# Peptides against a protein of PDB entry 4ASU, part 90

Target 1, 270 residues: chain A of PDB entry 4ASU
Amino acid sequence: ATLKDITRRLKSIKNIQKITKSMKMVAAAKYARAERELKPARVYGVGSLALYEKADIKTPEDKKKHLIIGVSSDRGLCGAIHSSVAKQMKSEAANLAAAGKEVKIIGVGDKIRSILHRTHSDQFLVTFKEVGRRPPTFGDASVIALELLNSGYEFDEGSIIFNRFRSVISYKTEEKPIFSLDTISSAESMSIYDDIDADVLRNYQEYSLANIIYYSLKESTTSEQSARMTAMDNASKNASEMIDKLTLTFNRTRQAVITKELIEIISGAA
Target 2, 83 residues: chain B of PDB entry 4ASU
Amino acid sequence: FTFASPTQVFFNSANVRQVDVPTQTGAFGILAAHVPTLQVLRPGLVVVHAEDGTTSKYFVSSGSVTVNADSSVQLLAEEAVTL

## One batch from the design tools (peptide; aimed at target 1 T127 V143 L146 A210)

Design b2_p30_3_s2 (made by RFdiffusion4, then SolubleMPNN; from b2_p30_3, 16 letters changed)
Fold by OpenDDE base, seed 5:
Structure b2_p30_3_s2 (fold): chain B 270 residues (1-270), chain C 83 residues (1-83), chain A 30 residues (1-30)
Amino acid sequence: as target 1 above (270 residues)
Amino acid sequence: as target 2 above (83 residues)
Amino acid sequence: SPLLERLRERYRERLEERRRRRKEEEERER
């Protein structure tokens, strides 16, 4: 490579490093906000899931319709965030299909659809777009819940798959159950809950669905911003190492050019 | 007893004496060892009676309350403010 | 839930607005 080529490449990588550093700072600011907003959201969401954990609701084996909700976003450059959710969704869909279940999929965020479209296009009911530009609100979760409820798809049981935030360097893909109104109303374990009319139970379940979606969005967002911050940090470090290597190459090449020019002058071959 | 909104936590696994909730079917008090139940909240006042005798009042817009067999209670409000 | 009813109304409005925008985009691409 000529000195000019190396210089051009150095300039390009330095510009990339500036961009990745800037993106890291933006991701860090979004992460700090997301983590603060996750604290109450986790208590709220876990509180909504408590019934299902404590009641040990069982879906009858003869029930065949299963819904998978995958939660991610539209935005890239966040490491394995989307692929982890998609991998879990694929695994769950395959296991359910092997058990003779009908599987339908909802994607929250375009990245889920982008990954699964080729292999699971026929199983998709709906994909929610415009996820990840702004922090998710309870209103956003409620819209998703309502769209699901109004889809006309009558599932028996479902699962919501999302990345749970652990730390700035760690997330885990989790699965939480979603139950239909019919499954909840017919569950033997629910018999201990007294004074529940059908309208109350319906309203409760609709609200619970929105709560779980909200929780999943908050966990996903925090995990995503953290992962993006880490990815941009790694990209910036890799760029730094490449700059150092190219700088050494530049210096060696410059010395070689000078030596060649001196030899040409001394030899009269110029 | 857990009482939270999407944006704020008021109680997290706390022990309380009594919680008065505004349900769509009527307001009721949740005491220790209350029978398991599920209710949806109407706009109204939540009153939390702590074990130390302190009383806290909250306005909620909507939500749910769950009383489990293990006496755990989850009060989840869409919006809640301290009064 | 009264909230869910309000959300249903807002959702309908948003769906109608999205359908309108899609129709306007499709009409602009023609």
Scores: peptide ipSAE 0.036, ipTM 0.866, DockQ to the pose 0.432
OpenDDE base, seeds 1, 2, 3, 4: peptide ipSAE 0.028, 0.030, 0.024, 0.026; ipTM 0.860, 0.863, 0.846, 0.861; seeds 1, 4 fail the geometry check

Design b2_p30_3_s3 (made by RFdiffusion4, then SolubleMPNN; from b2_p30_3, 18 letters changed)
Fold by OpenDDE base, seed 4:
Structure b2_p30_3_s3 (fold): chain B 270 residues (1-270), chain C 83 residues (1-83), chain A 30 residues (1-30)
Amino acid sequence: as target 1 above (270 residues)
Amino acid sequence: as target 2 above (83 residues)
Amino acid sequence: SELLERLRERYKEKIEKRRKELEERRKEEE
């Protein structure tokens, strides 16, 4: 490689490093906020899921409609955040299909659609875009819940798949259940609950759906920002190492060029 | 007893004597060993009676309350403020 | 919930449009 080529490459990598460092700082700021906001959101979300865990709601085998909601975002450069969710969605869809269930998919974030479009396009009901630019609000979750409820797909049960935040260096893809009004109302385990008005139960379930979606968005966002911060840090370190290597190569090449020129001068070779 | 909004936690797995909640079907008090039930909140006043006799008041906009068979209670409000 | 009710009112037109689109797709698949 010529000195000119090495110099051009060095300049390019240095520019990339500047970008990745900047992105790291942005991700760090967003992560710090997301982590703070996740604390109450987790208590809230876990509280909403408590009924389903305690009541042990079972869906009858004759009920075949299953909804999968995958939660991620529109933004890349965050490691395996999107692929992990998509992988679990694929696995769940395959398992359900093998069990004779009808599966439909909702993607929260455009990246889910991007990954699954070729293999699961026929199963997609809707994809929500413009996710990940701003911290998710309960209003955002409510909009998603409303669109789901009004989609016309009458599922019996469902799964929401998202990345749960563990630490700055760790997340885990998890699945939580969602149930239709009919499934809950007919569940034997619900018999212990005092006479629940049908309208009350409907409202409760709609609210619960929004709660669970909100929780999943908060977990996903925190995981994503943390992963992006790590990814950008790694990219910056890799760029630094490459700069060092190229700088050494540049110096060696420069010395060789100078030596060659000196030899040519001494030898009288023009 | 857990009481939270999307943005704030007021109680997390706490032991309380009684919680008064405003529901769409009417206000009711949740006592120890209350029968399992599900209710939806209307805008109104939540009153938490602690075991030590202290009383805390909150205004909630809407939400849900769940009383489980194991006597655990989840009060989830869209918005809540301490009064 | 009050929030959901408010949102339903705000997005009624959008929801209706999407519902129609989904119904049309179902008819095409039959």
Scores: peptide ipSAE 0.136, ipTM 0.866, DockQ to the pose 0.243
OpenDDE base, seeds 1, 2, 3, 5: peptide ipSAE 0.094, 0.031, 0.092, 0.144; ipTM 0.870, 0.834, 0.866, 0.883; seeds 1, 2, 5 fail the geometry check

Design b2_p30_3_s4 (made by RFdiffusion4, then SolubleMPNN; from b2_p30_3, 15 letters changed)
Fold by OpenDDE base, seed 5:
Structure b2_p30_3_s4 (fold): chain B 270 residues (1-270), chain C 83 residues (1-83), chain A 30 residues (1-30)
Amino acid sequence: as target 1 above (270 residues)
Amino acid sequence: as target 2 above (83 residues)
Amino acid sequence: SPLLERLREKYKEKIEERRERLKREEEEEE
């Protein structure tokens, strides 16, 4: 490589490093906000899931319709965030299909669709785009819940799959249950609950769905921003190492050129 | 007893004496060992009676309340403000 | 949920438009 080529490459990598550093700072700011907003959202979301855990709601085996909701975003450069969710979705879909269940998929965020389109296109009901540009609100979750409820797909049970935030360096892909109104109303474990008005139960379940979606979005966002921050940090470090390596190569090449020129001058071969 | 909105936590697994909630079917008080139930909240006042005798008042816009068989309670409000 | 009821009314048209768009996109990909 000529000195000119090395210099061009150095300039390019330095520019990339500047970009990745800037992106790291942006991701860090978004992460800090997301983590703060996740604290109450987690209590809220876990609270909404408490009924399903405590009541141990079981779906009858004869019920065959299963909904999978995958939660991620539209934005890349965040490591394995999207692929982790997609992998879990694929695994769950395969297991359910093997059990003779009908599986439909909802993708929250365009990246899920992008990953699963080729293999699961026929199973997709809807994909929600424009996720991840702004922090998710309860309103956003409510819109998603409404679209699901209005889809006309009468599922018996479902799963929401998302990345739960653990720490700045760790997330875990998790699955939480979603139940239809019919499944909840017919569950034997619900018999201990006092006479619940059907309209109340419907409203309760719709609200619960929005709550769970909101929770999943907050967990996903926090995980994503953390992962992006880490990815950009790694990219910046890799760029730094490459700059150092190329700088050494540049210096060696420069010395070689000078030596060659000196030899040519001394030898009179000009 | 857990009481939270999407953006704020008021109580997290706390022990309380009584919680008064505004439901669509009417206001009711949740005492210790209340029967399991599910309710949807109407706009109104939530009153939390702590074991130490203190009372806290909140306005909620909407939400749900769950009383479980284990006497755990989840009060989830869309919006809530301390009064 | 009172919120969901309000949202149903507010976003009904947007949801329908989105569904129609998605159907058209799916039909174009077929």
Scores: peptide ipSAE 0.142, ipTM 0.885, DockQ to the pose 0.375
OpenDDE base, seeds 1, 2, 3, 4: peptide ipSAE 0.140, 0.035, 0.108, 0.205; ipTM 0.882, 0.873, 0.874, 0.895; seeds 1, 3, 4 fail the geometry check

Design b2_p30_4 (made by RFdiffusion4)
Pose (drawn by RFdiffusion4):
Structure b2_p30_4 (pose): chain A 181 residues (1-270 with 5 gaps), chain B 83 residues (1-83), chain P 30 residues (1-30)
Amino acid sequence: ATLKDITRRLKSIKNIQKITKSMKMVAAAKYARAERELKPARVYGVGLIIGVSSDRGLCGAIHSSVAIIGVGDKIRSILTFKEVGRRPPTFGDASVIALELSIIFNRFRSVISYKTEYSLANIIYYSLKESTTSEQSARMTAMDNASKNASEMIDKLTLTFNRTRQAVITKELIEIISGAA
Amino acid sequence: as target 2 above (83 residues)
Amino acid sequence: SAPSDVVVPGTEPLTLEEIFASQPSSIEVE
């Protein structure tokens, strides 16, 4: 309730809002990179339960939608392939998955809507390239919604700060008048 | 005729005369009228004879060539670089 | 027309294992 507590909390939630807004544009830039590389990947990959995701969270209902194997550390987190989503998926990564060894992944439509031999590694590559395009655009909206929630939270606390600031001024003033009178 | 690597796409549904291709057994030159076959590649060159008579030379490390029941061929390699 | 000689001298057909193992990777397996 003290001004010091409110000033500290404002700076705390402003830091979260700046970071979540900073990841909205990052997911927007990384999604633009992912879609630019999805066009040649879709024309490349055309011709057992495999779950395709990533280690990196904060992407909304992507890991929860997909329901030994399992690519993406967050899919094993419910009940394996690790270190994906930090960097764009290469064909070598799809090759290692095939080397260690009917498939579930998120197919890219747009920014809002989604759906859940040598040839076998091409399907794994097709899923990896589709999934990261899906994971990034979903993260773009998940951090956009978080930036909205943190801003609404700042507005509510600013109104509290103005009430407390007025209440402190009047209290100090009363203590002066009384001390005089 | 479709020729693509994971990185870049060279030909998108040609419309081409013939394509020389490296295969595990020697080499195969795929004409417009060729038997339906499924083949796997080896380290070798790919020569693309364009419809206007010109030539295109690339290199292939490995992959697969697929010619279907119709006059359609999809050639895909892990890496294809010039030169 | 006859096909041109496109085979690189001194090369052999690659197995699937050799193809997959020759690729650079950044992923880990547990």

Design b2_p30_4_s1 (made by RFdiffusion4, then SolubleMPNN; from b2_p30_4, 11 letters changed)
Fold by OpenDDE base, seed 3:
Structure b2_p30_4_s1 (fold): chain B 270 residues (1-270), chain C 83 residues (1-83), chain A 30 residues (1-30)
Amino acid sequence: as target 1 above (270 residues)
Amino acid sequence: as target 2 above (83 residues)
Amino acid sequence: PPPEDVVLPGTKPLSLEEILSSQPTTIVVE
């Protein structure tokens, strides 16, 4: 490698390092906001899930239609955020298929589709794109919920899979249940909730779905921004190490060139 | 008793005496040991009666309310403001 | 057993292509 080649490479890596540092700062700012907004969202979302936990709603074994919703985003450079969700989706889909269930998949974020397209393309109902450019709102969740309910797929039970935020250095991929109106209305455990109007229950379920989706988006966003921040920090450190190595190589090469030139002058081998 | 919107928490697992909620079927008061029920909120006034005798008023746009067998209550509004 | 917490992974040095393919993140310092 010529001195020019090494210099060019050094310049390139230094520029990359500047970009990764900038991206780290952006991710940090987004993370801070996401974490603040996650606090009320978690209370809200967990509150919505309380019914399902307390009522212990079970889907009859004869019911075969299952929906998997994977929650992620369109944006990369965030470590294992997307692959973790996809891995759990694959596992869940395989388990359900082995149990004789029909499985359909919804991807929130283009990255889910990108990872699962080759192996699960036939199972995808829809992919929601342009996720992650702005912080998720309840309006966004409502749109997703409405689209799902209007998709025409009459699922009996479903699972929403997302990364739950634990700390700046950790997240956990989790699953929460979603149920169809028919499954809820027919559940024996719901008998204690007497005299519920059918229209009320329908509306209630629509809210519940939107609530859970909103919650999952907030957890996912916080996890993603934290992971991106860490990834960009690591990339910056790796770039620094590479710069150091190349600088040493440059210095050695420079000395070798000088030595060679001196020898050529002395030997007359010009 | 939990009362929250997507962006704000008003009560989190709190003990309250009574909560008055506006529902599509009419306003009703949630007392201790109320029968389990599910309702959808209509735009209107929520009144929370604390055990210490204080009363708080809120306006809600829409949402849901759940009363469970264990007497836990989840009031989840799309939008809510303190009055 | 409940799935364990996933520790945030490191990343390899980014290539210029990877950076260019990433949508420019506008730092809106509000």
Scores: peptide ipSAE 0.017, ipTM 0.797, DockQ to the pose 0.014
OpenDDE base, seeds 1, 2, 4, 5: peptide ipSAE 0.022, 0.020, 0.011, 0.023; ipTM 0.800, 0.801, 0.802, 0.807; seeds 1, 2, 4, 5 fail the geometry check

Design b2_p30_4_s2 (made by RFdiffusion4, then SolubleMPNN; from b2_p30_4, 9 letters changed)
Fold by OpenDDE base, seed 5:
Order: C-alpha cells, then sequence, then structure tokens
Structure b2_p30_4_s2 (fold): chain B 270 residues (1-270), chain C 83 residues (1-83), chain A 30 residues (1-30)
C-alpha cells in the first residue's frame, strides 16, 4: 500500500470514529432519560398486566387467531436489538402455526418489517413507522392500541414481544400476553369479577392494551439506547485500534521510502 | 395498593386503609377485602386513606382501577396530580 | 426455554462498513 492509500484510509477511519463517538454520546443521553422514564412506566405496565396474571386467562383451543406484536424501532446501529425481537417473533409464529393457529403480525418500528418482510409479508397487518426519534409517549401507545382495535382482525390472543431492560449491558427479549375483549369476557376465571358492565370492560381493555404497549415501548427504548451506546463504544474502540495499526504501517512504509530514496541518492542511480 | 400514571408512581404495593376513586359508575371506596371489580376512572378526586390516618388527595383524568381477589389494587391513571 | 439474556459486551462489534452504509440520520438538533 502506498503512503497515499494509507493516509486516505486513516482519514476515513478517523472520521468514522468521530461519528461513532458522537453517536455514543447521543445514545448515552437518550439512555439516561429512557431509564428514568422507565421506572414509573414499569410500575404502570406491570400493574396493568396484573389482571392477566391473576385471572389466569386462557384461550380455548378452538380459538385460532393469534396476534404477534413486535416492538422495536426504525433506527439501526444498536446491536442485536431488532434481530432478537424478530427471532422471537419467528419462533413464536412457527410454534403457533404448528399448533394450528392463524398468525398475524404487527410491527412497531420499520426494522421489524425490514427483517421479516421476505418470510412473513403476508402475515403483516400493519407496521408503525417513525418510531425511535423521540421518546415514546402514552399518546403513541394509544394510537397503536387504537389502530390495533380498529384493524378488523379479531384475534383471540396475542403476544407482545419486546426487549426488557435489565441493565446497561443486558436485555432480555420478553413476551407478554394480549387478550381480546371477547377472550377476557368469556374467561371463566373472570367470573369472580361480578357485574362488570360491557362498556366498562371495553374501555378497561382499551386502557389495558395502551398501558401494555406503552410499557413495552419504554422497555424497548431503554434497551435500544443502551445497546446503541455499547455498539458505538465498541465501534469507536475498533476504529482506534485500526488507526493505531495503520499508523504503524504508515511509519514503516515511510521509513522504507526514505531508505530507498537514500540508497538511490548514494548509489547515483537516479 | 399500586397507584401510578405513565410518568409517576404514587404508591407501589403499599398497604392502605381505604381508597376513594371516581368511576364512571360512581365514586366508591375500596376497603380491605373489597369484592373483585374492574372500573374505569372518570375525571375526579382520588383520596387515599393511609393506615396511620393520614389522607392524600389526587386529581386523576382517566384510567382504570382493578380490585383483585387477593385484595391487591391497581389504580392506573392516564394523568394524575397531587393536590 | 426462557429466552436467554443477551449480554451486550459479547455482541459482535459493528463493522465499520455497517456504520458507513447507514445513511447519516440528519439529526436536526433544533
Amino acid sequence: as target 1 above (270 residues)
Amino acid sequence: as target 2 above (83 residues)
Amino acid sequence: PAPEDVVLPGTKPLSLEEILSSQPSTIVVE
């Protein structure tokens, strides 16, 4: 490699390193905010899920329609965040299909669609885009919930799949149940909740869905920002190592050129 | 007793004496061993009566309240403020 | 089997090529 080639490559890598460092800082700031906002969101979301856990709602075997909601974002450069969700979605879809269930998919974030469109395009109901630029709000969750409820797909049971935040260095892809109004209302275990007005139950279910979606978005966002921060840090370190290696190569090559020039001068073989 | 909004937690698995909630079907008090129920909140006043006799007041916009068979209560408001 | 925890340090670092191929998201810092 010529000195010129090495220099060009060095410049390129240095620029990349600057970008990755900048992205790391941005991700760090977003992570800090996301983590703070996740604390109440988790209590809120887990509280909403408590009914489903306590009521032990089961979907009858004759009910075949299942909805999978994958929660991610539009933005890349965050390690395995998107692929982890997609992998779990694929696994769940395959398992459900093997069990004779009809499966439809909702993707929150364009990356889910990007990963699954080739294999699961026919199963997609809707994909929500423009996810991840701003922290998710309850309003966003409400929009998603409303769209789901208005989609016309009468699912019996659903699965919301998202990355649960554990720590700055760890997340886990989790699945939480979503139930249709009909499934909830028909569940034997719900009989202990006497005299629930149908309208009340409908409204309650709408809130529950929005709550769970909101929770999943907050978990996903926190996990994503943490993962991005780590990914950008790793990229910056890799760039640094490459810069060091290329710098050494540059110095060696430069010395060789100088030596060659000196020999040519001394030998008179110009 | 858990009382939270998407952005704030007021009570997390706390023991309280009574919670008064504004529901679409009317305001009611949740006591220990209250029958299981699901309700939707209307805009109004939430009053939490602590075991020590202190009371806290909150305004809520909307949301849900769940009373479970195990006496656990989840009050989940879309928006809530301390009064 | 409970989905395994993903530990971030063990993830393969992003290649420089992957970083370059990602269109600079115009983060309009308003």
Scores: peptide ipSAE 0.032, ipTM 0.813, DockQ to the pose 0.014
OpenDDE base, seeds 1, 2, 3, 4: peptide ipSAE 0.028, 0.026, 0.009, 0.023; ipTM 0.809, 0.792, 0.801, 0.805; seeds 1, 2, 4 fail the geometry check

Design b2_p30_4_s3 (made by RFdiffusion4, then SolubleMPNN; from b2_p30_4, 11 letters changed)
Fold by OpenDDE base, seed 5:
Structure b2_p30_4_s3 (fold): chain B 270 residues (1-270), chain C 83 residues (1-83), chain A 30 residues (1-30)
Amino acid sequence: as target 1 above (270 residues)
Amino acid sequence: as target 2 above (83 residues)
Amino acid sequence: PAPEDVVLPGTRPLSLEEILSSQPTTITVV
């Protein structure tokens, strides 16, 4: 490589490093906010899921309609955040199909759509974009819930797949159940709730859906920002190492050129 | 007893004496070992009676309340403010 | 003491639509 080539590469990598450092700082700020907002959201979401865990709701085998909600975002450069969700969605969809279930998909975030659209286009009910630019709100969760409820898809059971935040360095793709009103109302384990008005149960289920979605969005966002922060840090470090290597190469090459020129001058070969 | 909104936690697995909730079917008090029930919240006042005799009041906009078989209670409000 | 009437007269639980109207949204349907 010529000195000019090395210099060009150095300049490019230095620029990349500046960008990645900036992105790291932005991600760090967003992460800090997301983590703070996740604390109450987790209590809220776990509280909403408590019924399903305690009631041990079983869907009859003859019920065939299954819903998968994949929760991610639109933004890249966050490691395996999107691919992890998509992978689990694919796996779940395949398993359900093998079991003779009809599977429909809701994709939250353009990345989910981008990954799954070609292979699962016929299974998508609805997708959402502009996810991850701002912190998710309960309004956002309500939009998703309403679109599901208004889709006319009468699922029996569903799953919401999202990245649960564990720590700044760890997330786990998890699945939580979603049940239809009919499934809940017909569940034997819900017999202890028999005196509950159907309208009450419907409203309850709608809230529960929004609650769980909101929770998943908050978990996903926190995981994503953390992962992005880490990814940008790694990119910045890699850029730094490359800059160091190229700088050494530049210096060596420059010395060689100088030496060659000196030899040519001394030898009169010039 | 857990009482939370999407943005704030008021009680997290706390022991309380009684919780009065504004439900669609009417206001009722949730006591220890209350029968399992699911209700939705109407806009109104939540009153939490602590074991020490202290009472706290909250306004909720909407939400749900769950009384489980294990006597755990989840009060999940869309919005809630301390009064 | 009987719990005070803690329910606002004439009020009902909020629908998701009503919640949506009151909350900011950033997500768009594709």
Scores: peptide ipSAE 0.287, ipTM 0.873, DockQ to the pose 0.686
OpenDDE base, seeds 1, 2, 3, 4: peptide ipSAE 0.021, 0.025, 0.009, 0.023; ipTM 0.787, 0.791, 0.790, 0.801; seeds 1, 2, 3, 4 fail the geometry check

Design b2_p30_4_s4 (made by RFdiffusion4, then SolubleMPNN; from b2_p30_4, 11 letters changed)
Fold by OpenDDE base, seed 2:
Structure b2_p30_4_s4 (fold): chain B 270 residues (1-270), chain C 83 residues (1-83), chain A 30 residues (1-30)
Amino acid sequence: as target 1 above (270 residues)
Amino acid sequence: as target 2 above (83 residues)
Amino acid sequence: PPPEDVVLPGTRPLSLEEILSSQPTTIVVE
């Protein structure tokens, strides 16, 4: 490329660097909010899982229907946020298939669909889009829970897979169990819970599902924003290094052109 | 005793004397060593009696309450406000 | 004849995705 080409490239990279810096700031603002809102959401969500842990709810081996819910968003440029969830979903689906289970998938966020649709299209029940533009609300979680419950798929157990926030520089992809009403009601360990009305249990399960989904959304959002902030910072640094190198190249090339021109003038070969 | 909404934590693994909750089947008091149960909240008043004798009142919209065999309690309201 | 610019390889504009996924490369002037 000529000096003009180098200049064009420099301009392009500088513009991209401005974009990445701007995106970093936006992600930082969203992260700060998400992290603040995650604190109560974590207590709330973990509280909802307490029953299943304490009662040691287990699904009998003869039960064959399994649901996988993957939680991410529609938005890219956040490192391995989506691929981490998808990888674990694939692994879980393969393990379940090997165990003779029937697997269905729900994707929260279009990125999950984009990654898995080609290989797992027949297993998808529904994909929820428009995730990531605004902070998730309990209402959003309730809609997802309701759609799942009304899907007609009578799963026995399930897994919700999401990125748990650890710190601004780290997240961990985790899996939490989801149980059907029948699985909960038939669990021997639940016998100690006295006088549970069937309608009460149904409603309880609906709240539990919504609560867990809400929790996963909040963890995912916080992880995503922090990862995006880091990704944009890395991109900005990478752009900066490219700019420096290209600037040096530009200067060297410019001097070479000038020198050549001077020689041609002096020699009369201009 | 844990009492939280999606947006606010009121109690986190706290030790309390008694919690009165409004459920769809009726209001009941959760005492120490209460029998395990699952209930769904109806709109109403939650009253928390602390060990020091203080009483706190809350209004809740809906949600769930779990009393476990280990005496742990999770009160999870969709919406809750301090009164 | 007018002086010719020195040609450098790989100086096309980069996309955001390329910047995110690639490392800076050394540009050699010939």
Scores: peptide ipSAE 0.022, ipTM 0.800, DockQ to the pose 0.006
OpenDDE base, seeds 1, 3, 4, 5: peptide ipSAE 0.025, 0.024, 0.011, 0.021; ipTM 0.802, 0.807, 0.801, 0.805; seeds 1, 3, 4, 5 fail the geometry check

Design b2_p30_5 (made by RFdiffusion4)
Pose (drawn by RFdiffusion4):
Structure b2_p30_5 (pose): chain A 181 residues (1-270 with 5 gaps), chain B 83 residues (1-83), chain P 30 residues (1-30)
Amino acid sequence: ATLKDITRRLKSIKNIQKITKSMKMVAAAKYARAERELKPARVYGVGLIIGVSSDRGLCGAIHSSVAIIGVGDKIRSILTFKEVGRRPPTFGDASVIALELSIIFNRFRSVISYKTEYSLANIIYYSLKESTTSEQSARMTAMDNASKNASEMIDKLTLTFNRTRQAVITKELIEIISGAA
Amino acid sequence: as target 2 above (83 residues)
Amino acid sequence: AAEEAEKEARLEAVKAALERAAKSATIKVD
């Protein structure tokens, strides 16, 4: 309730809001990179339960929608392939998955809407390239919604700060008048 | 005729005369009228004879060539670079 | 028998191709 507590809390939630907004544009830039590389990947990959995701969270209902194998560390977190989503998926990564050894992944539509031999590694590559395009655009909205929630929280606390600031001024003033009187 | 690597796409549904292709057994030159077959590639060159008579030369490390029941061919390699 | 030998040769060629393509891999397996 003290001004010091409110000033500390404002700076704390402003730091979160700045970071979440900073990841909205990052997901927007990385999504633009992912879609640019999805066009040649879709024309390349045309011709057992495999779950395709990533280690990196903060992407909304992507890991929860997909319901030994399992690519993406967050899919094994419910009940394996690790270190994906930090860097764009290469064909070599799809090759290692095939080397160690009917498929579930998120297909890219737009920014809002989604759906859940040598040829076998091409399907894994097709899923990896589709998944990261899906994972990034969903994260763009997830951090946009988080940036909105943190801003609404700042507005509520600013009103508290103005009430407390007024209450401190009047209290100090009363202590002066009474001390005089 | 479709020729693509994971990185870039060279031809998108040609519309081409013939394509020389490296295969595990020697080499195969795929004409417009060729039997439906499924083949796997080896380290070798790919020569694309354009419809206007011109030539295109690329290199292929590995992959697959697929010619369907119709006059359609899809050639895909892990890496294709010039030169 | 000849068809089985051809299948085995194809599998060996694919395995060698995948191992060659895995040199650029960044993923790990547990």

